# Ledger of designs, part 231: peptides against a protein of PDB entry 2AUS

Target 1, 323 residues: chain A of PDB entry 2AUS
Amino acid sequence: ADIKREVIVKDDKAETNPKWGFPPDKRPIELHIQYGVINLDKPPGPTSHEVVAWIKRILNLEKAGHGGTLDPKVSGVLPVALERATRVVQALLPAGKEYVALMHLHGDVPEDKIRAVMKEFEGEIIQRPPLRSAVKRRLRTRKVYYIEILEIDGRDVLFRVGVEAGTYIRSLIHHIGLALGVGAHMAELRRTRSGPFKEDETLVTLHDLVDYYHFWKEDGIEEYIRKAIQPMEKAVEHLPKIWIKDSAVAAVAHGANLTVPGIVKLNAGIKKGDLVAIMTLKDELVALGKAMMSTQEMIERSKGIAVDVEKVFMPRDWYPKLW

## One batch from the design tools (peptide; made by RFdiffusion4, then SolubleMPNN)

Design b2_p27_1_s3 (from b2_p27_1, 10 letters changed)
Fold by OpenDDE base, seed 1:
Structure b2_p27_1_s3 (fold): chain B 323 residues (1-323), chain A 27 residues (1-27)
Amino acid sequence: as target 1 above (323 residues)
Amino acid sequence: MSLIEQFRKRFEELKEKLKKALEKLAE
């Protein structure tokens, strides 16, 4: 569930100048692309890197990056951040994931037993990273948020699973198979969610992108390519947010840390060390940073560094320098 | 069509769409 975070207002009199910045809904198409993220339906076969390279070729881009690797054989939701938005993928790496998996059992198991055993895998599981992972092969705990069995047909089990980032579904299926006593393997896997990106009307194929780019460049029709690209702000929807004064925007855009006086409103439940999105009052992403205070400290204190700014996205000239 | 059959069908459709996309890019 999209956890709606409470918004606490610190300065209820703060206004924003409509002439400053470029809100996500008002960006010209070229600027929209420069600060865009594609919700790509990755086909099975290619690597995530090959798909990113194709997107760069299709859209004539210099830079792009993906929001979390899908294996070659895995299809579905792959967020691809474009150009100036490329580094927004940092916000997506720790985000929860959802998959639909087809598991094939290596023996006959009563349906009631399948259902009972799979339910036991909800919660914390211990996994060993695969050999091909750049991660040290240490045992690690991961959370399975939910398992929903969609269909059972003999030895084939179709299920939906929500998991913590970096949970290996292939390993999960292997362990389920062991627990059932017959063994199992992953026949097919599709990612259906990566943080705020899901299977919805924004999901597009490489084929769609080819056609939509052609419609724009050859026919002058921008509508399709505009809809195919989400604003970079979509990639931070799941993060806690801090909204800042117009007078603070230029300083943060120049790489200054956010100080407490610059805060207009903020989400509840921010902890020290959390990744947070710094936003304008027009919901433009200024920067990502590490919270140096809790929400409560940001409310109670009159001064100090609220956010250590790690990555700036907004150009320096969108808002005037007022310091 | 079962959910499993629909799931498999979607997988094959994505492969076909990829093929078509690559053909257009070679054009």
Scores: peptide ipSAE 0.521, ipTM 0.922, DockQ to the pose 0.925
Fold by OpenDDE base, seed 4:
Structure b2_p27_1_s3 (fold): chain B 323 residues (1-323), chain A 27 residues (1-27)
Amino acid sequence: as target 1 above (323 residues)
Amino acid sequence: MSLIEQFRKRFEELKEKLKKALEKLAE
């Protein structure tokens, strides 16, 4: 997930006007909140929806959405996009996830066998979504990118696992238990990563948010709440990016498709059909869209629709109409 | 403390933090 994508420059002379837009690090606090994402440490117990409702209450927000459901009993990284950034969660839903899981075995198994069998679950696995899933209950393949055993204590196995979006760790543990011949269940689960959001200094609790909001509203101290909220651009760090001319920003912000002449620079490896982030030269998120060309086509062609714009985030007035 | 014990401890700490947050929201 942290692979820096190569940046190909098409126009090395392109400049940006410093008076236009609001770079992610230079937004007034109210605007920062309007275009923010919280890296929430979801507590065990509540649903993801209940937690979002509490965040809305704590921060006096009208709208918020989460970047991928965690079950009630699951704790850890839950990105919560705020207000005008709410729709950025669509970039996070398909993102890879990491968990730390405590598996309890229903019988005694030699440690060497545990290690050997769990290693075999790296790669492609077949899963059926649970009954309560919003996803149709069809068998599907998912990738397990890695399994790292952290500790084995008798029948308790603590492990880290990196997985494709929509991999069910409970189902994985069930199948590991079957493969071990004794059965197993998920005792505890924590999500430690959701795309660009991980366990780091940006991770905050509901308790932190209560205190930080109080410090801002009652004491006039905005620093804590500012740090507790990430710019919406954080939520697209894992996506391939296309940076556009200032003259193209307003058109895209009005919902126009991005055409090739508007491109200043872009990431390598974009394929037709990829979800891409359209950025200003100040690294502001303008829109999400579907690539209609590969990176190579966007370099070689002089015209055509590069990106079918699906979701606009930037207000129409941040950049002037230059068309 | 084992990693498993630390993991469980963190889980309980998050429950307690939630309780405190809800108490503050009720004020």
Scores: peptide ipSAE 0.519, ipTM 0.921, DockQ to the pose 0.930
Fold by OpenDDE base, seed 5:
Structure b2_p27_1_s3 (fold): chain B 323 residues (1-323), chain A 27 residues (1-27)
Amino acid sequence: as target 1 above (323 residues)
Amino acid sequence: MSLIEQFRKRFEELKEKLKKALEKLAE
């Protein structure tokens, strides 16, 4: 998520009409909720599905979805997309994750050996999904981006780990324990990051949501519930973006593919087949789609389908039909 | 408190907050 992407401008004269659309920071509270994502601090105990059901009950919502399952015993960052934003969770599924884990060793190991062996698990690892996973139980590679040991206290090892989506920390700890020769298990696990969502001031509990909703409905104070909900655009911050002309927005909002003439600016490094976010010049999410061209092709070509639009988020009436 | 102790404390605090949230939802 922290990769600064270069922005290439294709049309430096393109302007946007301030009367069209609803920028993320200017949505009325009801609309903000309809296009919102909660950075939930999932408590340990319930399933991710139960937590989503409780959020729907608390906030009186018809639809919601989560940005990647946490096991019942796992706490921490669970993005929950609301109502019309529900489908934005698809952008979070492939996103990198960070965890803090407490590993308990089943024997005494010198600290230097712990540090040395854990460092060897940075990089590519081979994992088999657990039996409880909906994923086919085939051996697969996963990337461990980094391991940072935070504290060692005898047989307890607290560490931070950044991983590719679908890496099983329980399995990683098991393998570390085997490599240390004494065995180990996962005593506790917390997710501290899911793509653009992290432990920060936007992280809220179910208890916070109950109180904040009450403050809004009973006391008329919308500030707390507004701050507790992020705009859906937050959920795509980690994706490569393509910004489009006002004249192209309505067509894309109606499900038309994005063609090259509609592009104003775009991120560098888009490859054919990448998931991309189509944005207005006011940084509103129009749609998610599959890039049909590279960044270079989108710059060099004058025509053709740039993005195959897969999921539209923007209402059809926010921008006028200019075709 | 050690980092491990703080980590464990946070876990228990989240469990208590969940309990309180569920109690309020039952009202």
Scores: peptide ipSAE 0.519, ipTM 0.921, DockQ to the pose 0.929
Fold by OpenDDE base, seed 3:
Structure b2_p27_1_s3 (fold): chain B 323 residues (1-323), chain A 27 residues (1-27)
Amino acid sequence: as target 1 above (323 residues)
Amino acid sequence: MSLIEQFRKRFEELKEKLKKALEKLAE
């Protein structure tokens, strides 16, 4: 995760039993798949839903979900959460995104003017959602974190852009074209990042998944399919975390809210209302929830509800009931 | 190759990989 958050320790004597749970790196292959997320290189052409359906077919899965829709023509990073991990995609929906876009200008513009105008689109922009979006077509502000021009070739402009979730790059390009006075359209778009998922060694194609599944089922080689699937904990790396005692894990796994006494350590900067990940001392994801206290309140208080648990991921039997 | 050319090439390669994947799934 790019943002290193400070970790505050409340209980420095807390130990974890090595016999309890299944750390992300020690899950049997079947369990790893059940709690997995694929960093898929989505091909251009199919919808995100079609691609998820193909993954389910390839891997013989009942359930899967994606970490944020890519339009049919858009390629690149599509996190696909599998089976028991399917709902972890909720952590990815609000996450920042990065794209590489090819913009085509409808007229000749000096390069210096292109660079100057595009720099003005860094920061807050006003967008209207496209007609096809399930989102009400209300004007809304979105953040453009950065624009990096990679190459300019006449009327073709290749650029990298970091944006707030739900920013429409097609609309951005349209407005850039208007500001340049010549108009522009999006020729090609690729997503290069979705929160903790990026273009790296974990990025796999549908073709890779077909081959890797075959190697496992027909040849007994699990190494490839194991590497192609990330643990669900990867999907929460960008969230603030709270680590809990072994004695608190089973209660949270049964859907109980996290109380302050269960906290061993936590990230700094948690605010009331933040989405947080509840972790074991072995960095296993127990649940997602809404912070009911700030980090400071969780440190200072001896009791109370720290996290309203919204979604449990850990099975109930991984840790014993110690109440 | 320019960065634009490389970007376009990668796009076409990914389409071809999809085609191959679908062919294998039909077997």
Scores: peptide ipSAE 0.519, ipTM 0.920, DockQ to the pose 0.918

Design b2_p27_1_s4 (from b2_p27_1, 13 letters changed)
Fold by OpenDDE base, seed 1:
Structure b2_p27_1_s4 (fold): chain B 323 residues (1-323), chain A 27 residues (1-27)
Amino acid sequence: as target 1 above (323 residues)
Amino acid sequence: MSLIEQFRQKNKELEELLKKALEKLAK
C-alpha cells in the first residue's frame, strides 16, 4: 500500500488562482507529452538505452530518460520520462523495486527446505556489485523487504521479491542456491514495480505506442496517446511534498531556494537531507530539491531556507513574478 | 497453464510485439 503521508497545513487561508499554471489533468496533449512519463513494459532483448531511443523515434522527441536500468534480458516496468520531464527520473533511482523471478536450482531440494531458506533472505543482505556494473565493487548492505514464493515446480521456483534500489536479484538467487547446497541461477526476471510505477492499466508496450501515436497523428484521436503517458507528477508520488503559495512559484521556477514563508502545507516526516517535491496548490511539480529543515522546523520557524532547489521543471512564465 | 508457464509466455509475447513494432517503424 502506498503509505499516505500525513499532510500538515501551515496556512489554511492560502488560495490559488485557477488562471495560473497547467494542472496535470488540464494540459493540452502536446504539453502533456512535454511533461510526460511512460510506464513502459520493456521487452527482453534490447538495452534500456535502445528502448529509450525507439520511444524518441516513435513519438518524435528530442529528449527522454529512463527511471533505472533494466538489463537486456530483463522485461517489465521501465519508467521513461519525456522531453522537459526527462530529469524527473532522479526521483525514481532511489525508489524501491519489485520483481518476479524464475530461479532454476541445480539439484533436487525438498519444497519445505526451499521455503524455509528463502524466508531467511528477507531483511538485510550483503552484496558485491558484479564486474560489469558502473558501480565501485565495494561490499554493500541492501534490504530485501519481502520474498513471496508463487510456484515451485521441481527445480523451478517462481517468486516475487521487493528490494531496495540497486539490489542485484541475480546475486540474491546465487546466494539462495548456495544456502540450499545445490546452487541456482536466474532463468528469467521481470520488474513489476519501480516506485509509483507498477503493472497496472498504465503499463504500455512499444507496439502500443506506435499504434497510439498513429491514431493521434493520422486519425486525430488523442485519447489513446494521452492515456499511455502519465503526468511527470506521477514520478514524484512516493516523495515527501511541500505545497507553496502562488506568490512563491515564479521565484522557485527561476531557481530560487524555497524559504519558509512560501510554505502552505507539507508532508509529515521530512528530514534534513531528504529529496522533496515542491508542488503548487494545484498539484503541479515546480521543482525537486534537498530539504534543509525537518517538517517540524518548517512548521516552527518563520524564516530561513526550507529547500535547496536542485532541479526546476515548471516553466518560468506559468505563474507571474510577485517580487 | 501453470504460473511458471504463464510467466515464460509473457516474455515471448513481448518479444513478438517488439518485432511487430520494429516492422512498423521501418515503414
Scores: peptide ipSAE 0.586, ipTM 0.949, DockQ to the pose 0.933
Fold by OpenDDE base, seed 5:
Structure b2_p27_1_s4 (fold): chain B 323 residues (1-323), chain A 27 residues (1-27)
Amino acid sequence: as target 1 above (323 residues)
Amino acid sequence: MSLIEQFRQKNKELEELLKKALEKLAK
């Protein structure tokens, strides 16, 4: 996820007007909330939907959405996009995930064998989705990017695992247990990463949100609630980006497709069909869309539709109409 | 504490914090 994408500059003379838009770091608190994403530490017990409903109640919000379901018993990183940012969660669904899992073995296995077998599960695995998933129960391949054993205590194995989106850790543990010959189950699971959201200083609890909202509304202290909410732009940090001219922003904000002349700079390695973030020169998210060209085609061509705009986030009035 | 014990303790702390949060929301 942290692969620095090269930035290719197409127009090195393009400037941005500092009077237009609202950069992520300069939003008034109400606007910051309207375009916010919480890096929630989801407690075990409640569903992801119940937790989103509680956040809406705590923060007096009409709309919110989560960046990929955690099962009731699973804790940790649940991105919750707020109000106008609610649909930015679509950028997080395909993002890689990291978990820490506690696996319990149903028999005694030498530590060397545990380590050897778990290493064999790095790479491509075949999984069947659980019965309770909204996904069709067809066999599918998924990538395990890495497995790091953290601690082994008899039959208990604590490990970190990086996985492709929609990999089921419970199923992985079941297959590891079968490969070990003794069987295993998932005792506990915590998500430690969802794309750009990880266990860091931005991770907050529901209790933190209750207190921070109270400090803002009753005591007039906005600092805590401001820090507890990330700008929606954080939710697209892992996507390939296209930065556009000020003159193109209002058109895209009105739902027009991005054309090649509007591009100032872009990430390398964009392929046709990729989900891309359209950004201003002030790193404001304008829209998400589907790339209709590769990076190379966007550089070489003078005209044509570069991005099919699927979802606009920026208000229509932040930038003037220059067409 | 072992890493396993710390990991289990993290979930217990989150359950307690959830209870406190819900008690505050009920007022």
Scores: peptide ipSAE 0.585, ipTM 0.948, DockQ to the pose 0.935
Fold by OpenDDE base, seed 4:
Structure b2_p27_1_s4 (fold): chain B 323 residues (1-323), chain A 27 residues (1-27)
Amino acid sequence: as target 1 above (323 residues)
Amino acid sequence: MSLIEQFRQKNKELEELLKKALEKLAK
């Protein structure tokens, strides 16, 4: 479960001007698309790059990026960030993932033994990234948060698995098969979660996008395409947040580091070095950055750099320069 | 249908939807 992060208020009197910015729920459709993320149901067959190329073609976009590669044969949740939101995918790369996997065993194994052995794979596992991965091929530990067996039918085992980012389910299944003594392979795989993106009402197909874009362009009906695209702020829901004063927004939007006086409220449990989302009081994403202080230091200190701003998303003109 | 059969069927449905999407994009 996404543990709801505690919010600590530093300035309870801080107000926001309703005339400034564009809250995620109040963006004109064109602006919504420019700052959008699609929760795509990637079909099996195409690469994640081919699917992104098709989305750009369907929606007449210049730029898009995906929130973590799915193999060609893998279906399910692929966040695709659009246009000015493209860089927000970096917030999704380190996010936890969930999959449903069909494992095929190479021999007969009693169900009780399958259940017992698969439970032992909850926790830390050692993996080596495959050759095709953009990640350095070093042995590394990964967390398996949970394994839930959904169905066992002879040699076929359907299971749900929650994993740390960059856990290879194919490698997990291989190791389970070895532990069972018969061997196993991954028959099918579907990603059911990527950070805040999951199988829900926001999940759309490429076919949906084709139809919804047509309804907008030919029939003037924006409702479907609006619902099919999530605001970029969705892609940072899992990150710790820092909310800033209206007077600090334009400076951060210009690439200035966030200083402690600009903070209105923040999540508990921020550590130095954490990726954080800098938000307006209207829950607009201003920037991503690296925390230079803990939550406690940001509360106790009156000055200093709180966040090293790495990536600005908000346009410079949404809030006035008040410096 | 078993959950395994439903799971396999979902992937087939997505493949058919992809074909339909590509056919529409070719027009």
Scores: peptide ipSAE 0.589, ipTM 0.948, DockQ to the pose 0.942
Fold by OpenDDE base, seed 2:
Structure b2_p27_1_s4 (fold): chain B 323 residues (1-323), chain A 27 residues (1-27)
Amino acid sequence: as target 1 above (323 residues)
Amino acid sequence: MSLIEQFRQKNKELEELLKKALEKLAK
């Protein structure tokens, strides 16, 4: 569920100068690309790295990064952050994921038993990372948020699953197969969600990107390529946000920590240690950082470091230095 | 077409679109 976070206003009189910055909806096409994220429909076959290399070639980019590896055989939602936005993918690594999986059972099992056993895998599960993972093969807990069986056809089970980041669906299916007593394997897998990125109208193929880039460069039609690229701010929608005064933006853009006086409004439920997005009053991403205070502390205190700034995205010149 | 068949077909379509994209990039 998209947890709608309450917004607490600390300064109701704070205004923003319309001449400063570049709001996500008002960026020139070149700037939009420089601060863009593609919701790519990754085809099965290529690695996530190969697909990123092709996107860089298609769009004539120096750098790009993906919001969490999909295995070669896995299709679907791969957020690809472009150029100046490349490091925003760090916000997507801890984000929840959704998949649709086709599980094949190695024996006949009554449908009622399939449904009952799969429901038992909702909640906390113990997994060991696969051999191919760069992650140390230690047992770890992961959350399965939900399992929705879509179709059962004999030994084939199509299901939707919402999971904590770094849950291995192949291992889940293996354990379901063991619990059913017949064994199972993952026949096919598609990722349908990665944090704020899902299967929707923003999902584009590599083929779409080739055509849309051509329409822009050869025909002067920007509309398609503009729609195919999301603003980098999309990649932080799932994070708690802190909105800051215009006078604080340039300092944060220079790498200064956010202090309490700079806060205009903030989401409820921020805890110390949370990853937060620092935003302008125009919903521009300034930086990612670690909360050094709770929401309550940021409201009650008049001074102190609210956010330790870890990664700046906004250029230093979008807002004037007002200090 | 069952949901399982539609699901399998989607991956085939994406493989075909990848082929077309790579053919365009080679020109």
Scores: peptide ipSAE 0.587, ipTM 0.948, DockQ to the pose 0.939

